# Ledger of designs, part 53: peptides against a protein of PDB entry 6TME

Target 1, 324 residues: chain A of PDB entry 6TME
Amino acid sequence: NRLKRAYIALQAWKKAFYSDPFNTAANWVGPDVCSYKGVFCAPALDDPSVLVVAGIDLNHADIAGYLPPELGLLTDVALFHVNSNRFCGVIPKSLSKLTLMYEFDVSNNRFVGPFPTVALSWPSLKFLDIRYNDFEGKLPPEIFDKDLDAIFLNNNRFESTIPETIGKSTASVVTFAHNKFSGCIPKTIGQMKNLNEIVFIGNNLSGCLPNEIGSLNNVTVFDASSNGFVGSLPSTLSGLANVEQMDFSYNKFTGFVTDNICKLPKLSNFTFSYNFFNGEAQSCVPGSSQEKQFDDTSNCLQNRPNQKSAKECLPVVSRPVDCS
Target 2, 324 residues: chain A of PDB entry 6TME as posed
Amino acid sequence: NRLKRAYIALQAWKKAFYSDPFNTAANWVGPDVCSYKGVFCAPALDDPSVLVVAGIDLNHADIFGYLPPELGLLTDVALFHVNSNRFCGVIPKSLSKLTLMYEFDVSNNRFVGPFPTVALSWPSLKFLDIRYNDFEGKLPPEIFDKDLDAIFLNNNRFESTIPETIGKSTASVVTFAHNKFSGCIPKTIGQMKNLNEIVFIGNNLSGCLPNEIGSLNNVTVFDASSNGFVGSLPSTLSGLANVEQMDFSYNKFTGFVTDNICKLPKLSNFTFSYNFFNGEAQSCVPGSSQEKQFDDTSNCLQNRPNQKSAKECLPVVSRPVDCS

## One batch from the design tools (peptide; made by RFdiffusion4, then SolubleMPNN)

Design b1_p11_6_s3 (from b1_p11_6, 4 letters changed)
Fold by OpenDDE base, seed 4:
Structure b1_p11_6_s3 (fold): chain B 324 residues (1-324), chain A 11 residues (1-11)
Amino acid sequence: as target 1 above (324 residues)
Amino acid sequence: SKLQELVESLK
C-alpha cells in the first residue's frame, strides 16, 4: 500500500526532527498521512482511485533535523518544498525512487556535501532550488541537460568551472551567485535560448566575457558583478534587446563603455562601477537619461567624480587584456 | 493537470 509506505517514511522523518518549534509535525500521528500538516495527497497518476502523497510543503517551519533514507518510500511525491528550515546532512540517494519529482526546493537549510546528484535522476524535474545551503564541490555538467525552468544554486560553496553544457539549458532563470566558481563563462552561454535572468554575483570568475552573451535576446537581467572579469565589454552586448538590469560592477574591466550598450532599448539600470574603464559614451553618463540609471563610480574616467586615482588606474589601464 | 492543481494549492 502506497499510503503505508508514506506512513513509514513520514514517521521516520518525524523521528529525524531535532526541533520543531512550531509543532508542525504534532499531528503526524496515525495512518491517515493525508491529514498531516504539510502533507498533500492526490489521486495517483496511474490509478485515480488510489490516493497518494503527492506533495510536501514544510516551508518556513524552522525545523531542525535531517532527511532520513526512508523518504525514498514517498515514491509518488512530485512537489517537495522544505525551504527555510534547519535541515542538515546530505540529500538521501534513496530519493532517486521519487521518479515523479517536479519541484524540489530545499533552499535556506544547512545541507552539506557535494551537489545532490539524485536530482539528476528525476526525469520530470522542472524546478530545482538548492540555494542558501553548504553544498560544495563541482557542479555536475549533467544539470544543464535537464529540462529545468529554473536553477537556483546561489549562496553555496560550489567551486570549479561552470560546465560548458550550460548552453543546453532551457532554464529561464539561473543563479550562480555567492559561490566559488572559477574560470571563464563558457562561450556556449549564447545558446541558452530561454534565458531571462542569469546571476554570477560574487564568484571567482575571470577572463574575458564571451561575445556570445550578445546572443541572449530574451535576457532581462544580467549580473556579473563582484568577479575577476577582464578586458573590454563585448561589442555584441548591443544585441541584448530586452536587457533591463545589467551589472558589471566590481570587476577588472577596461576600455570604453560604448553608446551601443548604454542605448539598449529596454535598459533601465546599468551599473559598471568599480572597474578600470577609461572612457564612456555620453549616453552612459549618470543623469544623461531620465529613463535609465547608470553608475560609473570608481573607474578611470576623466572628468567624472569619484574615480580611482591615476596611481590605481595606470598599472591596469596601461596593460589592457586583449579579448580578441 | 492534477499536478498543476497541486502546485497551486501549495503556493
Scores: peptide ipSAE 0.044, ipTM 0.789, DockQ to the pose 0.441
Fold by OpenDDE base, seed 2:
Structure b1_p11_6_s3 (fold): chain B 324 residues (1-324), chain A 11 residues (1-11)
Amino acid sequence: as target 1 above (324 residues)
Amino acid sequence: SKLQELVESLK
């Protein structure tokens, strides 16, 4: 009986709670699991006459505890939303039995360990949110082989390089922000067909920006701020016909910010502050447009306010990185 | 909730 298995799983989970401030699991008593708060039942896909647990929603419950291996008995769950709790430990490997998993949100918890590779085992997964945890180590390249609509990885402890497989992603939104990613952005980034928003903010990324970024015709948000990028901005950025928000601040960029970038047709905000740019086109000057906002603060620009000293600029500007 | 709508869509 599927509901009997669900009962075993849910009772094991209730036992794994250290704190339930809102008494969310107070009614988790008896065999009628479909009456449990945050448990949703539906007819099984293989037999409409059989009722199964199809969804869990414990969002914002502030529950402290862990995910026990018995959760692998919830084999009919397609939606697992447990964000904004205090769950700790690792994601159980037993969740590989949840072959119908469609949306998995464990964001804003206290999960630790490596990337939860069990998420890669789910053939129908479309939404993955693991942000605001303590996941660490390398990002598996296989994550981008998944047909995901969104990939939220921000605010973790991920290290190493961004996989070259990123170009295979069909996701509209990808966040790498506030991790420890290093190395260059892969040239394969230009192959992302459905990308609308990508955020690299607050990593240890370096090297030159790949020219292939200019192939991201549908991108509306591109944030590469707070990294170690060097060289000039690629001239191919003129291809970003739909970019609205662009941030390159807090890097080590050099060279000239061109008209072709600042005149992008949908550009609303362009921040290139806290770099080593030594020139900008008149169209890039803050206040030059009523429709566009620019920030050129703390560069090596002549005749502009709030720039770096010659002492700070000369060592960097005199040794431009050739990205060719 | 969005989850309820999704669960209902599974019916």
Scores: peptide ipSAE 0.038, ipTM 0.787, DockQ to the pose 0.203
Fold by OpenDDE base, seed 1:
Parts: C-alpha cells; structure tokens; sequence
Structure b1_p11_6_s3 (fold): chain B 324 residues (1-324), chain A 11 residues (1-11)
C-alpha cells in the first residue's frame, strides 16, 4: 500500500527532527498521512482510484533535522518543497526512487556534501533549487543535459569550472552566484536559447567574456559582477536586444565602453563600476539618460568623478588583455 | 493536470 509506505517515511522523518519550533509535525500521528500538515495527496497518475502522497511543503518551518533514507518510500512525490529550514546532512540516494520528481526545493538549509547527483536521476525534473546551502565540489556537467526551467545554485561552496554543457541548458534562469567557480565562461553559453536570467556574482571566474554572450537574445538579466574577468567587453554585446539589467562591476575589465552597449534598447541598468575602463561613450555617462541608470565609478575614465588614481590605472591600462 | 493543480495549491 502506497500510503503505508508514506506513513513509514513520514514517521521516520518526524523522528529525524531535532527541533520543530512551530510544531509543524504535531499532527503527524496515525495512518492518515493525507491529513498531515505540509503533506499533500492526489490521485495516482497510474491509477486515479488510488490516493498517494504527491507533494511535501514544509517551507519556512524552521525545522532542524536531517533527511532519512526512508524518504525514498515516498515514490509518488512530484513536489518536494522544504526551503527555509535547518535540515542538515546529505540528500539521500534513496530519493532516486522518486521518479515523478518535478520540483525539488531544498534551498536555505544546511545541506552539505557534493552536488546531489540523485537529482540527475529524476527524468521529469523541471525545477531545481539548492541555493543557500553548503554543497561543495564540482558541478556535474549532466545538470545542463536536464530539461530544467530553472537552476538555482547560488550561495553554496561549488568550485571548479562551469561545464561546457551549459549551452545545452533549456533553463530560463540560472544562478551561479556566491560560489567558488573558477575559469572562463564557456563559449557554448551562446547556445542557451531560452535563457532570460543568468547570474555569476561573487565567484572566482576569469578570462575574457566569450563573444557568444551576444547571441543571448532573450536575456533580460546578465550579472557577471565580483569576479576576475579581463579584457574588453565583447562588441557582440550589442546583440542583447532584451537585456534590462547588466552588471560587470568589480572585475578587471579594460578598454572602451561603447555606444552600442549603452544604447541597447531595453537596457535600464548598466553597472560597470570598479573596473579599469579607460573610456566610455557619452551614452554610457551616468545621468545622460532619464530612462537608463549607469554606474561608471572607480574606473580609469578621464574627466569623471570617483575614478581610480593614475597610479592604480597605468599598470593595468597600459597592458590591455587581447581577447581576440 | 493533477500535478498542475497541486503546484497551484502549494503556492
């Protein structure tokens, strides 16, 4: 019986709670698991006459504990939302049995260990949120082979390079922010045809920006701030016809910020502060437009306020990185 | 779909 398996799983999970400040699991008593707070039942897809546990929502419950392996008995769960808790440990491999998993949100917890590769085993997964945890190590290339709508990886301990398979992603939103990613952005990024938002903030990324970024016609948010990027901004960025928010601040960029970038038709905010740019077009000057906000602070611009000293600029500006 | 209904109910 599917509900009996669910009962075993949920009772094992209740026992794995160290703290339940809101008494969320107080009613987790008896065989009627469909009455449990945060447990949602639906007719099974294979047999509409059978009621199964199809969803878990324990968001914002401040529960301390871990995910026991018995959660693998919840084989009908398609939605697993447990964000904003204090769950610790690793994601159980037994969750590979949850073949209907559609949305998996474990964000804002204390999960540790490598990327939860069990998520790659779910054939129907569309939403993956693992942000605000302590996940570490390499991002598996196979994550981008998944037909995901969103990939939230930010605020973890991920390291190594971004996989070249990123170009295969169908995701509209991808966040890498506040990790330890290193290396270059793969040239394959331009193949992300459905991309709307991509965030690289606060990593150890380096090298030149690939010209292929200009192929991201649907991107509305592009944030590459707080990295180690070098060279000039690609001229192909003029192809970002839908970009609204663009941030390149806190890098090591050089060269001239062109009209073709600052005159992008949907651009509302363009931050390129805290770099080594040595020139900007008049259209890039803060206050030049009422419709657009620019920040050129702390560059190597002449006749602009709040710029770096000649002593700071000269060593970098005199040795431009050729990205060609 | 039942899944869609469930997603909507969880929001």
Amino acid sequence: as target 1 above (324 residues)
Amino acid sequence: SKLQELVESLK
Scores: peptide ipSAE 0.044, ipTM 0.788, DockQ to the pose 0.429
Fold by OpenDDE base, seed 3:
Structure b1_p11_6_s3 (fold): chain B 324 residues (1-324), chain A 11 residues (1-11)
Amino acid sequence: as target 1 above (324 residues)
Amino acid sequence: SKLQELVESLK
């Protein structure tokens, strides 16, 4: 009996709660698991006459606890939403039995350990949100081989380089922000055919921006701020026909910010502050457009306010990194 | 789909 297995799993989970401030699991009593708060039943896909636990929603419950291995008995779960809790420990490997997993949101918790590789075992996974945790180590390259719509990795402890497999991703939204990623952005990034939003904020990324970024014709948000990028902005950025929000602030970029970038047709905000740019086109000047907002603060620009001193600029501007 | 119905029920 599937509901009996679900009962075992849910009772094991209730026992794994250290704190339930809102008494969310107060009604988690008895065999009628479909009446449990945050438990959602549906007809089974293989037998419509059988009711199964198909979803969990414990979002914003502030529950402290861990995920016990008995959760692997919830084999019919397609939606698992437990964000904004205080769950700790690791994601159980027993969740590999949840072969119908479609959306997995464990964001804003206290999960630790390596990337939850069990997520790679789910053939139907479309949404993965693991942001605002303490996941660490390398991002497995295989994450981008999956047909995901969204990948939220931000605010973790991930290290090493971004995998070259990123170009295989079909995701519309990918966030790397506030991790410890290092190295260059892979040139394969230009192969991300469905990308709308990508965020690299607050990592240790470095090197030149790849020219292939200009192939991201569907991107609306591109944020590479707060990294260690060097060199000039790629001229191929003129290919970003749909970019609305672009941020390169807090890097080590040099060279000239061109008209071809600042005149992008959908560009609403372009922030390139806190770099070492030594020139900008007139179209890039803040206040030059009513439709576009620019920030050129703290560069090496002549005749602009709030720029770096010559002493700060000269050592960097005199030794530009050639990205060609 | 049954999945879509479930998603809507969670909202």
Scores: peptide ipSAE 0.041, ipTM 0.783, DockQ to the pose 0.434

Design b1_p11_6_s4 (from b1_p11_6, 4 letters changed)
Fold by OpenDDE base, seed 4:
Structure b1_p11_6_s4 (fold): chain B 324 residues (1-324), chain A 11 residues (1-11)
Amino acid sequence: as target 1 above (324 residues)
Amino acid sequence: SKLEELVNSLK
């Protein structure tokens, strides 16, 4: 019964292929779905004597097509990896029937529409990769209520603010990069107890950085580059005891870059270029350390190379944003 | 778990 349903689903999917340049589905013939290329069977969790389709791996197949609703018949699938294809359309709501979904990777495709809210229906989901698509609209706040290890949202068309629920996330890695997110980083960010890497690159984020960033003791990578952030760097950034890579470049930051930031014990790279900083500590100067790399390019620093002109600096530096 | 075994088999 389960393999028959899987056969129906997989044959419907094969029919939904517009192009299969590597003939990946060439052997998708007959009832033996466990022999299909990219289809992985395992004993069912509820009955070890029953073989079920437990995984799909079609990564890097360059398949053009769509996901038909019949994929909802793959009720035993826990791993769905279809990255680096040319699948288009929307993620079918029928995938809500895949209650064992553990890893969902649809990255590097041509999916469109709103956030695939069907992903929120999966109780055991640990890995969500939807990056490099054309997903649009608001990020649902409920995404951060999920017990996810990783959340990859980068390179989409997501808009609006980052939900305040971000502080509830247990994810070690979260990427927002290259979207259209706007507004401030929520103060609740400091509650992300398991966070190791967070990337905000290339959004329309603005305002002051929240002081609560300094509570992210396990963060090794913090990238907020290519946004519209203003004000001074929070003094609480001295709390980032494990940060190795930090990037604040291409913003509108002002003020002084302090020793407390540049002397962070694990800091390897700190980029604060293309801002309006008007001073830096000696520990922040590029070449001041053999163990640390700094980039102070294109700021408003005195006696440093490659800085902005006084004409560019004066209008911004003379009107510092107070973040207090 | 059986799921972990499956994940490892796909890597």
Scores: peptide ipSAE 0.039, ipTM 0.778, DockQ to the pose 0.593
Fold by OpenDDE base, seed 5:
Structure b1_p11_6_s4 (fold): chain B 324 residues (1-324), chain A 11 residues (1-11)
Amino acid sequence: as target 1 above (324 residues)
Amino acid sequence: SKLEELVNSLK
C-alpha cells in the first residue's frame, strides 16, 4: 500500500518533468519504486517489515519541471534533496502529509511564491535549505520557533523585517544574504544560543547594530556587509570571543574602529571597507598583524590610502547617528 | 537510528 502510493506520486512527478537531461527518471518504470534512481527505501519506522520510500535525492539532476500535489503521497519521506535542478512553481501544500520530514533541500531551483509554509508543518525538520530560488514576501516568524540546525534563506526575494523570533532559533547557521530584508536586526539576536554563522549580506537592513550581537559567543562568521547600517560599531562586539570572519563593508557606519574589536582573539579577517569610519586603532590598520587581515578601504580615515574625499566624508561624519 | 542509516546511504 505505501509503495503503491509512492508509485503514484513518483509517476505523477515524472509526468511533471519538462526536461530530464541526464535521464534520471529513465528507470522510473514499474512498481519497484525502490529501484528508481534517486529514490531510497528503508524499513518503516512504525513497522520494520514494511519497506517505504524514505528519501529522495535528485541533487544536481538539472531537471526542469514542477512538484505535483501527488508528492504528498510520499508520506514516509524524511529526506528530500532536490537541489540544483530547474523545478519551478510552488512547494505543494500536500507535502504537509510528509510528517517525517527531517531534511528539506530545494535550493538552487526556480521556486516562486511566498515562503513555503508547509515546512512549518513538519515537526521533526532539522535542515531547511530554500536558498537560490525566487521565494518572496515575508519570512514567517514561526520559522525560528523550529528546532532547526541550519536555515538557508539566501538568494531569494524575501521582504520585510527579520522576525524578532530569531532569538529563539537554535540554528548554528542562518543565511539571509541577497534578499530584500529591511529594518533593523532584532535585539533578540543575542539570544541565539548555538549560532556559529550568520550572514546578512546584500539586503536593505538599516539602523544601528544592536548591542546584543556581542552576546553571540559562539559566532565564528558574522557578515553584515552590503546593507544600510548606520552609527558606530557596538562596543559590545568585543564579546565576540570566537569570531574569525567579520564583515561590515558597504554600509554607512561612522565613528572609530576600536582596539577591542580588532584585537578579538580569534579574528582572522575583519573587513570594514566602504563606510564612513573617521578613525581606527593601530591594531585595525591593514598590515599591522601577520595573523589578521583588515580592509579599511574607502572610509574617512586620515593618512590611509584609498579613502573617500573630504567632500564625501564631511556631510556624513559631521552628522553621526547616535545609536544610544 | 534508521534515519541515520538513511542519511548515510544518501551520502
Scores: peptide ipSAE 0.043, ipTM 0.791, DockQ to the pose 0.556
Fold by OpenDDE base, seed 3:
Structure b1_p11_6_s4 (fold): chain B 324 residues (1-324), chain A 11 residues (1-11)
Amino acid sequence: as target 1 above (324 residues)
Amino acid sequence: SKLEELVNSLK
């Protein structure tokens, strides 16, 4: 009986709670698991006459505990939303049995260890949110071979380079922000066909921006701020026909910010502050447009306010990185 | 589907 297996799993999970401040699991008593708070039942896909546990929603429950291996008995779960809790430990490998997993949100918890590779085993996964945890190590390249709509990785401890397989991603939203990613953005980034939003904020990324970024025709948000990027902005950024928010601040960029970038047709905000740019087009000057906001603060621009000193600029500007 | 209804109810 599927509900009997679910009962075993849910009772094991209740025992794995160290704290339940809102008494969320107070009614988790008896065999009627479909009455449990945060447990949702539906007719099974293979037999509509059978009721199964299809979803878990424990969002914002502030529950402290861990995920026991018995959760692998919840084989009919397609939705697993447990964000904004205090769950710790690792994601159990036994969750590989949840072959219907569609949305997996474990964000804003205390999960540790490597990337939860069990997520790669779910053939129907569309949404993956693991942000605001303590996941560490390398991002597996295979994550981008999945047909995901969104990939939220931000605010973790991921290290190493961004996989070149990123170009295979069909995701509309990808966040890398506030990790320890290093190296260059892969040139394959331009192959991301459905990309609307990509965020690299607050990593250790470096090198030149790849010209292939200009192929991201559907991107509305591109944030590469707070990294170690060098060289000039690619001229191919003029291809970002739908970009609304663009941030290159807090890098080591040099060269001239061109009209072709600042005149992008959908551009609303363009922040390129805290770099080493030595020139900008008139269209890039803050206050030059009523429809666009620019920030050129703390560059090496002449006749602009709030710029770096000549002493700070000269060592960098005199040695521009050639990205050609 | 009933599953889709569930998905929508969780959003």
Scores: peptide ipSAE 0.034, ipTM 0.759, DockQ to the pose 0.390
Fold by OpenDDE base, seed 2:
Structure b1_p11_6_s4 (fold): chain B 324 residues (1-324), chain A 11 residues (1-11)
Amino acid sequence: as target 1 above (324 residues)
Amino acid sequence: SKLEELVNSLK
């Protein structure tokens, strides 16, 4: 019986709670698992006469505990939302049995260990949120082979390079922010046909920006701030016809910020502060437009306020990185 | 909720 398996799983999970400050699992008693708070039942897809546990929602419950292996008995679960708790440990490999998994949100918890590769085993997964945890190590390339609508990886401990498979992603939103990613942005990024928002904030990324970024015609948000990028901005950025928010601040960029970038038709905010730019077009000057906001603070610009000293600028500006 | 909508879509 599927509900009997669900009962075993849910009772094992209740036993794995260290703290339940809102008494969320107080009614988790007896065989009627469909009456449990945060447990949602539906007719099974293979037999409409059979009621199964199809969803879990324990969002914002502040529960401390871990995910026991017995959760693998919840084989009919398509929605697993447990964000904003204090769950610790690793994501159980037994969750590979949840072949209907569609949305998986474990964000804002205390999960540790490598990327939860069990997420790659789910054939129908569309939404993956693992942000605000302590996941570490390399990102598996296979994550971008998944037909995901959104990929939230921010605020973890991921290291190594961004996989070249990123160009295969069909996601509209991808966040890498506040990790330890290193190396260059892959040239394959320009192949992300459905991309609307991409965020690289606060990593250890380096090298030149790839010219292929200019192929991201549907991108509305592009944030590469707080990294180690070098060289000039690609001239191909003039192709970003729908970009509204663009941030290159807190890098090591050099060269001239061109009219073709600052005159982008949908551009609302462009921040290029805290770099080593040695010139800007008049259209890039803060206050030059009523419709656009610019920040040119702490560059190597002449006749602009709040710029770096000649002592800070000369060593970098005199040795421009050639990205050709 | 979005969860309820999805659960209902399974019915």
Scores: peptide ipSAE 0.030, ipTM 0.755, DockQ to the pose 0.209

